# Designs tried in a protein design run: peptides against a protein of PDB entry 8BZL. Part 190

Target 1, 228 residues: chain A of PDB entry 8BZL
Amino acid sequence: SYDRAITVFSPDGHLFQVEYAQEAVKKGSTAVGVRGRDIVVLGVEKKSVAKLQDERTVRKICALDDNVCMAFAGLTADARIVINRARVECQSHRLTVEDPVTVEYITRYIASLKQRYTQSNGRRPFGISALIVGFDFDGTPRLYQTDPSGTYHAWKANAIGRGAKSVREFLEKNYTDEAIETDDLTIKLVIKALLEVVQSGGKNIELAVMRRDQSLKILNPEEIEKYV
Target 2, 242 residues: chain B of PDB entry 8BZL
Amino acid sequence: SRRYDSRTTIFSPEGRLYQVEYAMEAIGHAGTCLGILANDGVLLAAERRNIHKLLDEVFFSEKIYKLNEDMACSVAGITSDANVLTNELRLIAQRYLLQYQEPIPCEQLVTALCDIKQAYTQFGGKRPFGVSLLYIGWDKHYGFQLYQSDPSGNYGGWKATCIGNNSAAAVSMLKQDYKEGEMTLKSALALAIKVLNKTMDVSKLSAEKVEIATLTRENGKTVIRVLKQKEVEQLIKKHEEE

## One batch from the design tools (peptide; made by RFdiffusion4, then SolubleMPNN)

Design b1_p20_2_s1 (from b1_p20_2, 6 letters changed)
Fold by OpenDDE base, seed 1:
Structure b1_p20_2_s1 (fold): chain B 228 residues (1-228), chain C 242 residues (1-242), chain A 20 residues (1-20)
Amino acid sequence: as target 1 above (228 residues)
Amino acid sequence: as target 2 above (242 residues)
Amino acid sequence: MPAPVLTPEQQAAVDAALFD
C-alpha cells in the first residue's frame, strides 16, 4: 500500500496537514510587507548566508513579473516551485491577455495552486506562506498574503514567518496614514517593524521597494542604514 | 524522543518532513565530497571508499560524474539513488542541448534536478532521494560555478563547500582558509588536500582513496579532467612537506 | 532501539538547509 500523503479531514473538521504546513511556515525567517500610498515595500530577515555561500542563490524576495514581487516563509524548495509556476503564469497572461497580471490575479493563481495541493490525493500541502506585492496596471499598489491552505487576503500590512506575531503587533500599532505619508516613511516603517525581531540592526535586513511604474529595487545595506 | 516517522511526504505536527531529515542524516554517513571554486577553475574532491582489489573495472571515477562538456558532479549518499539522479542530469542536459542548440546553463540543470528532488518530498508514495550533490560547471553567464543540492530539492551556490562525512568540520576549515578573490586552482587543490587530510578518518591520506576532478577553460573550451593518482600523490606530498 | 535523535547542531543544520 503506497503511503499516500493524504490531506484528510479529522473527525472534528481539521485538515491537520494544512495546519502542520502552517507550522513549517513559522520555521521560516520573518518577512514583512507594507503597502504605502504609491509604494510597496517588502522586508525580510536576512538569513545568515554562510560565509562561502553565493548570495545570488539565497533570495527570500523574488520578482514574479515586472509589476509583482513576492517574499515567502517556510520550505525553500517548495517556494521555488510556486515561484516558477507563478512566473510562467505571469508570462502566459501577457501573451494571452496582452496585459500584465493584476496582483490579485496572480495571488489567486498561487492560492488556487496551493489549494489543489491540499485536496489532491498523493500530494502534501506547500509548506510556505507568501507576501505578494506590486502594482496593478492602473497604478494601484497592492499587498496580498497566501498561506498553505490556499487562502488569500488583501492587506495594508502583514508579516509571515517566525517573528510574524511580534511584527504584526507592531504594525497594528504603528500603521497609520501618517506613517505611510511618504515613500521614505513607509520604508522606515518596514525597517522598524523588522527590528522588532531582527537582531544586529540593518545589516540583517533585506529590503525591496517597488514604486509606481518602476522596477523592483533591492536596497543595499548602506541605503538601509539611512533609515535606521 | 522524536518517534521514527515512516510516512513519506507528510508534515509532522511541528511542520517537519522527517523523511527528508532522515535522508539528510544518511548522507552524513557517506564519503566526503568537497567542492572549491577558484578564479581560474573549479574542483571536486571526493573520498574513494570502494577499493576492492577484485573489482575488474578500475573505475577512474567512482563518485565524480561528467554530466556534459561543461559540467560535472559529485555525489554523497545512496549509490543507487545517485545513479538515477546523475543519469537524469545527463538526460536533462542533452534534451536542452537538442532543443535550444546551446548547452544548458549550470544553474538551470541544477534547478531541474532539484525540482525532481522536491517532487519526491511532496508527492505521496515516494521517498526522498538519499543523495546530496556537488555540481561544478562553466557557462557563459556566470563563468565557473559550484552548487550544492540536498534531498529537499534545495540548492545553493558556493565558493567552497562539503557534503558527506565530517562535512561540518570541513566547512569550518574551508571558511577559515578560503581567501575570497585570491583563490587559484592550485591553491584550491592544496586546500582540498588539507581539508581531506583532516576530515577523513585515515591516519595517512593516500592517492588511492581520493578522487579529484578539475574544470578549467582552455582555448575557449571547458576541460574536465580527473587527476591521475600520481598527480594526487604529488599534492599529498606537497602538503606533508608544508 | 529508539530512533536516533539529531543533536541540536544537526537539527540546526537541517533547519538551515530546509527553511528560509
Scores: peptide ipSAE 0.334, ipTM 0.770, DockQ to the pose 0.554
Fold by OpenDDE base, seed 3:
Structure b1_p20_2_s1 (fold): chain B 228 residues (1-228), chain C 242 residues (1-242), chain A 20 residues (1-20)
Amino acid sequence: as target 1 above (228 residues)
Amino acid sequence: as target 2 above (242 residues)
Amino acid sequence: MPAPVLTPEQQAAVDAALFD
């Protein structure tokens, strides 16, 4: 009999494999998301790329569609599977409904996918959390977070990964309407939040910015340094 | 602890996949494979361990496999697992060619296999593949490419890298000697021999113990060539004279 | 607990390979 991965309830009502998958997320590098007034910003701790590694193949932030971007923390290979499925769903939705997905819709899809992997015998949970940002068709900026359990919530700001606690504590203190009054201030807030956990300053930060009615922009190191 | 390391697809309390980690460790004991990207080509160099006089078929290439006209790979790890994965790579490449009437882009082939590897880490009743691969290829999108994949289903692009026995030492040597933007295939071959000579647990590097394949572009076509033993001998001799 | 077979450096390399 082949040993099947079983996510089952413990006697005390815990799903240990889900909890352990959350521990896997904590081994990932830090990601932060902030919703501004007319901007959404993802910031990630840049993984130290080996000297001979192609940086093109190391991505923690990815587009799901023209209006949706995602950052993850945890198992890289698991993330790729989720990203690919989400991208397919975004395209499918455009074909069937003739509109782009709402950020909530695609978040629910990802959450449902994750949840199924916690309930189906012979599957382990995904070892990833995700920050999903974007704009709805009405121009409303959105930020969602998903975890290995398949839960999801909307946020003004949040963080995932190894430094998430410190980053969240910073955001809880510093996220105000004044702090997000402009796009530049919102970007600065993300950078400051990441600097709580990232060593060596702006060189180890990657930022993705999506403004209203604009495509995802990955900031280059020089652009990031202007905010530091 | 024993319960989490024995089952194939469960997280430990610390969020670790022990079977994946153990598969990666097993690869560390496999024969060394090197990949080096040059401006005018890409190469694989692999340690040949099975020099059994009684082997009926002199497999011209024990560790280097042609995948299609534009890609080849080398394997480190469990031979049976390697055979399954290399066959799957060929099938994926062929299906793509049939569907789109063009060769599969290099990274897409790598990712397709990596998705399979990942699935074997997530679905019950399966164990991780005990294999890491180096991929060399050319496509019209990115030109010459070198990729590495591991049992987790993770992959990355590289200018130069190593898998298998003494891989860490090999990578360190590659970091020291690899000249970004100035690497010719000739210099890459010399570097491969240099690194293998230092990382293989042999008193003297011999051509019989090394497989080398090069991937180049000639007249708008990809050429994958396994070096003859005499060519490898010349490379070794040249290295010994330097 | 099986003694960690991997050195801290080896474990760090594995973690770097698996997690992002």
Scores: peptide ipSAE 0.313, ipTM 0.729, DockQ to the pose 0.565
Fold by OpenDDE base, seed 2:
Structure b1_p20_2_s1 (fold): chain B 228 residues (1-228), chain C 242 residues (1-242), chain A 20 residues (1-20)
Amino acid sequence: as target 1 above (228 residues)
Amino acid sequence: as target 2 above (242 residues)
Amino acid sequence: MPAPVLTPEQQAAVDAALFD
């Protein structure tokens, strides 16, 4: 028996399941991405971890490969599926093409996966948006954003999740060449942007930094406080 | 009634495929895309709606895509669906080139994609693609060509046409002003600006909101060129002076 | 079909994201 179509057009031409998946993203904690000159920075609002929960199991920032990482907002379980698929593709690409993926390539892969789930029978859209950052082989820093529909674009800076609107408005006003002139200034910009929506200051922020020819580094709370 | 609205592969009692119709309605909410065939070339003109300050400027073309050396297309509708279809077009064209050692004829590329679109309306309980496309191209069989395809998998050749927002009004204007057999690329560009100025819901047409590509033949080679902002500004200025 | 749950502002934002 063929499964019933889940994602269908409304009479007025809307894909309600995709729109509702966007609402699921808005329920997620805020994530921010900023591209600097020779740095990419991801910042996320820390989810309130239950007292007995292992903090190591709740990460909203993950590596997809040595040269690319991702932050997400929305359904955590959906994110896990996307992350795993992306990691497999990154390894497959290294094996078959003998080069790491470009940030655009892996973004397009993820976007295509999401799009297929908006058009496949018996499947719902993924309830996640993602910020994907990294370096291409030529050393160019990249930032991409994907949404539940499977759209993707390259950004200088962007935000996703519940506080995304306010953070984006801040970035539109404050993202300048001077504001990203140094790595430290770029990190400071991300922190300031997150502080627009994060309660209780720097203690509720997680930051990840990727510099040219370096692996992903998660900043500790003491390092974050130096920028506040 | 609700059953026919929610299933792509089921005819209504009246013989309608509601999901295809609703997909076509979705196209009406997209930015305007225009195509005009001339004696010495073809053009696409598309509305740019999404200009965000934080976008990385690497997007030289938001709505016009090169498919191969001899073809380009513009899209109206769901962006994610458009990306999938444009990638498929490129793959089809590449596979053909590898197999036959010659470029795919324009109509064959259009037909191949239309078969895919049609299959999504008939098989597998999948929704239609919410995308219409305009295709411009050149081949040795028919010369310069303009095609339109819709979510149903239907297509047709055109001298001039429009998809997206206010497409019906645009087509009406094109019918009035298009001179068969006398259309130069220069006159086609002027006509495109004229139609977009009336079709786009903007107080003033600006070069930032318009993307134009031309396809011509030079020295036995196809040349696909996206006009620079300054060139588009000149076309707009010329129209305002007339 | 379920009635749209989005506000006009939310709908506009979603439409801008979905449609090109």
Scores: peptide ipSAE 0.052, ipTM 0.547, DockQ to the pose 0.026

Design b1_p20_2_s1 (from b1_p20_2, 6 letters changed)
Fold by OpenDDE base, seed 5:
Structure b1_p20_2_s1 (fold): chain B 228 residues (1-228), chain C 242 residues (1-242), chain A 20 residues (1-20)
Amino acid sequence: as target 1 above (228 residues)
Amino acid sequence: as target 2 above (242 residues)
Amino acid sequence: MPAPVLTPEQQAAVDAALFD
């Protein structure tokens, strides 16, 4: 039994454990999300996987449901917990409400979970940020971000992790209606954004694409190279 | 090195709850929020600090939240804590409506949340919410109302008040300029702009950095309206011409 | 008090994220 909250206010009104969790996110590899007109795209930098490590076990992009996927930055073990909880909630929602979750709904669920871990006895914050993308039932593409504090916002484009600042700066300059006019242009925008921080081009990038009324597609290296 | 009290549920030797005080200090880092009660309405005016180009503009208001048809609130403090509390307010209001088939009285909604806040100051292993709220509303019992609540679970009714950054200075200005019994919504809006112009930590007040909501009664119905940017611009311009 | 681990820039970024 924990007698004390782990996350407490400092004299100056800061929650140090939340702030340190934010620093943990910055140690993660970069992830970027972009909302197009009829497409959502997630991109991540590939960490050098040890030759003997199964690449399938190192996934920074995962499906939460058929209409929602997530990329994360920060503590991988923490991410697994969040992903599993989110997946269970997505399935529960389908069973109880008879419809898939909206992207906002599942984002809010994840955000609420994170917030509770900043205020619950004997628990530390999750050391992860997440980009959550997908389509609502009405076909509207969505992009959300969550952080360790449990905040969440809707974005046109955003980035998390080590190179997030540079990627965001690129996106702020280059995200226009013209730049996302087509699916291909949107994908190109994500690749160009990641190339601000990733060396050696398409080989070190993982891309996931979700189009309207389509399932999540992970692009293979050859497909990525076509956009570079 | 004075170790701050990390225990959330104990008094200091001096009878202080340090975690509550530190939560109050956290509010000072938040953007300024004003509330002003008028004879013909209530308003909230809030500083918008984070204008990100990549934000999805679907949010009509960043800091002002509609709670039900008769109430809205503004928040100062930790955003994630605020989201939890605003959701709880909505749930409390809806549960009341379902149970009693009438809207929850304004003060009762405020009190219900304050009980939750207080609990988070008293139960072991919980930290206070780092959030203060301003509530505006109308009910048949007291008419137009303005309330403030803090991390301790304390609340009070106000004619005009401020939370967040430079709140003390704002309150002083409100005390000087607020005319009891003579405050119209129009004059309240002008006062809000005047106070924000002096208290916001910005070089120049602009409409993009200010959110204003009004609560009025029209034809026996409550109307909660967020002012358009153009309307806020006009208010700012009018203030600059005085 | 734990030594401030965050740089002023990091602190500003965190504050912007945490506080409305």
Scores: peptide ipSAE 0.047, ipTM 0.518, DockQ to the pose 0.027

Design b1_p20_2_s2 (from b1_p20_2, 7 letters changed)
Fold by OpenDDE base, seed 1:
Structure b1_p20_2_s2 (fold): chain B 228 residues (1-228), chain C 242 residues (1-242), chain A 20 residues (1-20)
Amino acid sequence: as target 1 above (228 residues)
Amino acid sequence: as target 2 above (242 residues)
Amino acid sequence: MPAPVLTPAQQAAVDAALFD
């Protein structure tokens, strides 16, 4: 008998493996995304990198393409698989369509991938949620969120991971047009949101900023402290 | 619930993969493997547990495997699983070389195997590999490198790390004694002996029970060398005299 | 629930290894 990992419906219509995968996401460190006027910002809780670990190999924020980046929460190995496939798709799209992907397109691709792993016999869901941010070729900033089910939505701001609830509550209260009026204010909003759940201030935060027609910039700790 | 403990590749109600966790636990019972990155090289040190006098084949290296001219690995866990994975590593490296006419970058080889490991945690009908690996290598992109991978398919780069029995204690010792930027291969070897002496449940460390391999660069070529027993004895002796 | 086979410290190490 093949011990098949089967995502099946419960009698009441629930997909338990998907729900349990969502619980796996909650075990991940917090990530937050905010869409500004001409900026998108990802902030993540820095996992305590072991003193002897190479920081280069520990990344919660990654580029999918020049115009798109992603933060995740949940199973690290699962995230790597999703990231790699997304990167391949971004490159494929450039080759076949001769334009970079829209943020929505790549989000939909990732979502579809996740969904297939909820329906394919012998596969478990991905244990990750993702925040995907970037700019469309027309210069429009975008933020999307995906979960293990393959559901995705566009957001002004959102959070994933263990502290997501508190961060979302903060964003719901503080995300206003005034709060994102400038790039700096948008960055400050992300930092403040993360500080709801991150202890020891700016030293435990990683921030990625993407501006229109600019590459992804990871802020150094000194730059972050200027906003605190 | 016991039901989730026995099934592979499923999430528990709490979002846990018990089979992966159990595989990681199994590795804790394996012989200790150390990796240390130095400025002028990288090393692996592994505990030899199975010295049987009746073994016909003198295995020069039971736990350290050469993968290609620029990389080697050490394994902790289920031997059969390790053999499969090390063979796969060699195949991946060779395929890359044939395709691109260049040696595979170290991290790329590690990730390729990690993708396989991850798949065995996600696809039904499979169990996780009960193996962790330490990888040492050199490439033109990052120079000397040390990586660790686990049954989940996760990996990371390290300056120094340990897998297998008493790995937590070993890592703690490494954290205390590892001096960033000042680590020579000589000092790394001494540190390896120091840590093994403390972490191995033996009254006296013996060269027969330790395998050490170094990876260095000489005249623009990578040299992977397994230390001779006499060399290991000398290292142990030096440690005892300090 | 069967007693967790892993100690809290072991579980923390596993969690650190698996989740980010």
Scores: peptide ipSAE 0.342, ipTM 0.778, DockQ to the pose 0.556
Fold by OpenDDE base, seed 3:
Structure b1_p20_2_s2 (fold): chain B 228 residues (1-228), chain C 242 residues (1-242), chain A 20 residues (1-20)
Amino acid sequence: as target 1 above (228 residues)
Amino acid sequence: as target 2 above (242 residues)
Amino acid sequence: MPAPVLTPAQQAAVDAALFD
């Protein structure tokens, strides 16, 4: 008889496998998302790339579609599965509905996928949280977060991964309308937030920016240093 | 705590997948496999442990497998698991070729297998594959490529890397001696021998205990060649003279 | 608790391989 992975309720009503999956997320490097007025910004702690490793294959931020990007924290292999499913759904939606997905739609899809893996016999939860950012077709910037349980919420700003608590505390204090008044200020806010947990300054930060009606832009190290 | 160690696809209280970690540890006891990317080619070098005099078929390559015309891989870990995965790689590559009438891009083949590996870490009733792989290949998108994958289904591209026994020491040596942008296939071969000589638990490196394959481009075609024993002997001899 | 089979350095390497 094959031992089945089963996510079941404990006597006290906890889903331990989901909680433990959340602990897996905390082992991931930190990711931050901030919604500005006309910009969404993702910032991540760069994983120390081994000297001989190809940086091209090390990605914590990815595009799901032209209007949606995602950063994750947790199990890298699990993230790849979620990303692939989400990308397929984005394309499917374009074909079926003839419109790009809303950020909420694709977040809900990812959340539903995660939830199914908490309820289906023979599956363990995904060991990842995700920050999903983008623009709806009406030009509204959006930020969502989802966790291993399949819950999701809209945020002005949020963080996931090992340094998330400290980053969130920083954002709670510093996220104001004035702090996001311009695109540059919004980017600066993300950098400052990451610097709460990232050592060695801008060299260990990756930033992705999406502006209204623009594609995802990953900032180079020189561009990041201008904001530090 | 013991319950989480014994079940294949369950998170520990600390968010760890012990079966995946144990599979990775098991690979550390397997024969050494090296991969080195050069400007004009890519190579795999693998320790051959099963030199049994009673083996009827001299398997020309125990650890290096041709996947298609443009890719090969080396395996470290459980032989039976390796056989399953290498067969799957060949099937994936062939299905792609049939569907698209072109060879599968290298990274896409790697990711396809990695998705399978990941599935065996997430779906109940399955254990992780106790295998890490090095992939060498060429495609029109990225040219010569070297990838490594592990039991988790994670992968990465590399200039040079090592899996199996003494992999950490080998990687350290590669970091010291690998010259980015200046690596020729000839120099890569020499480096492979150097590293194997230091990492293999043998008093003297012999050609019988080493498998080497090179992947090059000739006249717009990929050429995968397993070095003959005499060629490997020459490489070893050259190293001993330096 | 089974004694951690992995040294802290080994565990760090595993963690680096599994998590991002």
Scores: peptide ipSAE 0.323, ipTM 0.745, DockQ to the pose 0.571
Fold by OpenDDE base, seed 5:
Structure b1_p20_2_s2 (fold): chain B 228 residues (1-228), chain C 242 residues (1-242), chain A 20 residues (1-20)
Amino acid sequence: as target 1 above (228 residues)
Amino acid sequence: as target 2 above (242 residues)
Amino acid sequence: MPAPVLTPAQQAAVDAALFD
């Protein structure tokens, strides 16, 4: 029956729907995350906002809680569902445990949600990958990535979306302790990484910074241009 | 493979959801709907296609629906799907009002419906809704607002936009003529007529083929008004004289 | 009805609408 979609194994052991969901991620604009010493930075390729569209309603970087934010690549509507569930979990954790979530905890929650959608009858995988950054209560900066399969790992730096391969190659070459020695250097690293795939320089980059014990800060275009 | 065309809950090898894409394409063949945000109000303008002399009930508004005291929407696509979604919007708004004793914020109502739309793209046994919507509203948080949503469950806020037949051409015209910060409701109405005159597949624009609703604030109250046919005729006449 | 084959321009518009 066509009414019940099932993610099933192929004869060679592949979950094609998960792999195809990963292809959906590649259709998304590029996002990059970098963990510094006392800073986490998310950078995204700006989707060309239509001239008459309200920029307020176009967000690729969002807060999950005061200490955690996320960037995604892939299906926008799928991302909204994941974000909303993650936000609810963050609030629930604060109420039940009386502490904010760790970045690992909320990543694991999101990953588990994604995994269930790869194994539940009548559901398709989420067509999104996410970079999740923030600070644990002890002040440790964290960066995690999750994909449509529900896998997740901790990273020093990573990228997702259309230009992810090129950005990762750049980061593999240029991510050093010296390159992240200061907050400003960390921000510069993210910008340089994005410029590998983004045309027209800093005008097409959105940058978010979270420092220890500070809220998420979205940099304005003028602030970004200072680093270019 | 035809397999990906017929199943609503699977990705193609390229990461595409064909049923969503097909639903969006179907909307492109529906009657045109415009939305324009002004400084002193917001409007919807929609094409009337079902003018049948034998209709017992002359619906004053075929495509524009009041959702609550502060919001209205217009629809492009499958009429039956539109009726289901507009009813759901009203229910969501009512439940919110009952729960919180205040009207639902405009974007929150849009998002709630968009989550439903998204679910119909992800869960088995469902097909995407073949409907796009324009929403107009006022709330205390953002004032006058215009939103657009599509079958995927995606949405966005707009200063001006169009859905349905010839929407791309309409959007292009809106981009050319829309002046940010200087748009009055009067000028928005004139712009709506101008765009509809060029984008509707009719030789001559007539008031019987156009529905227009305005949303304004008067004495701290939202007023949603559907223009009378005579008022629309006057707008068309003014456009022809220019 | 045969499934409409989207033109490249239509496909680009759809992709822009669906993906971020």
Scores: peptide ipSAE 0.226, ipTM 0.676, DockQ to the pose 0.526

Design b1_p20_2_s2 (from b1_p20_2, 7 letters changed)
Fold by OpenDDE base, seed 2:
Structure b1_p20_2_s2 (fold): chain B 228 residues (1-228), chain C 242 residues (1-242), chain A 20 residues (1-20)
Amino acid sequence: as target 1 above (228 residues)
Amino acid sequence: as target 2 above (242 residues)
Amino acid sequence: MPAPVLTPAQQAAVDAALFD
């Protein structure tokens, strides 16, 4: 039976399943990414952890490789599948090419995976957007965003999830060369941007920082409060 | 019947493939892309719609893609579909080069992709690609060439054509102003600006909203060049003075 | 349209479980 197509064109040329997947992203908590001069920063709204839930099992920011990390918004289960595929590809690339992936490469891989799920029988689109940050082998900091359709672009700064519109509006006004002149200023910019939509202040923010030739660092709440 | 327009690409009672038609409708809402063949070169001109303040400057070419040393293309339609197809074009061209130790002929590359597009209209469980492409290239067989392909997998060679928003009006203008056998690259550039100025839904054409690439031959080598913003500004200014 | 099976509070709990 070939009646297994899920994503089809409407009469006016819309892919409704992709548009609905974008609505699923808006149900996710907010994530923001900013590229500094020699730093990339991800900030996320912490999900309210249910009573008796193990906090280690709730992660919105994850490493894909030593030089690449990702934050997502949308369906948590969908994100897990994408993250695992991306991690496998990063390791495979190291084995076959003998170099780590570029941030663009792994973004394109994820984007291609998402696109295939918009065009394959019996498959629905992924209900996630992602911010992918890291450093290329030449030491260049990168920020990419991808959506359920499989589109991707490079950004100086961007946001995804329920508060993304407000955060983007803030970043459009406040992202300047002066605002990212130092690592500390870049971190402060991310915090200020996220505070536009986070109600409970610094306690509900998680920040991840990656510097050149350094691994992903998750800031503790005390470190975050120093920037507030 | 909703059965034929909301499911896998199948024939309607009237023999229509509604999913292909709807894919083509989607392309009609995309930014305008023009192609013009000249005696001494070929060009693509494309509308830039996605200008965001926070976008990284790496986006010098939003709609024009280099495929190999002898070919480039522009896209209208779903961006993610376009990225997949342009990557496939590059892979096909590279595999051919490795196998035969010569560059793939232009029409053969276009045909190879069109076979893929067609398959996505015929095999169950797949939707058509929501993308049309313009191809520019040079090969030793036919010289400078311009092709257009659509979601059905159909293609054709052109002297001048347009895809995307207001494409029908653009094609009409091209038919009126295109001088067969007398078209220089310089005149083609002027014609492209003229048509875009009338086709784009903007009060004033600006260089930031237009991307232009030229393909020429210099010293027995193909040269693909994206025009700088200043060069496009000069073309617009010249048009406004006429 | 079938009546929503879940109350708004129940739906919110489900959404919280599914989305991050």
Scores: peptide ipSAE 0.214, ipTM 0.586, DockQ to the pose 0.111

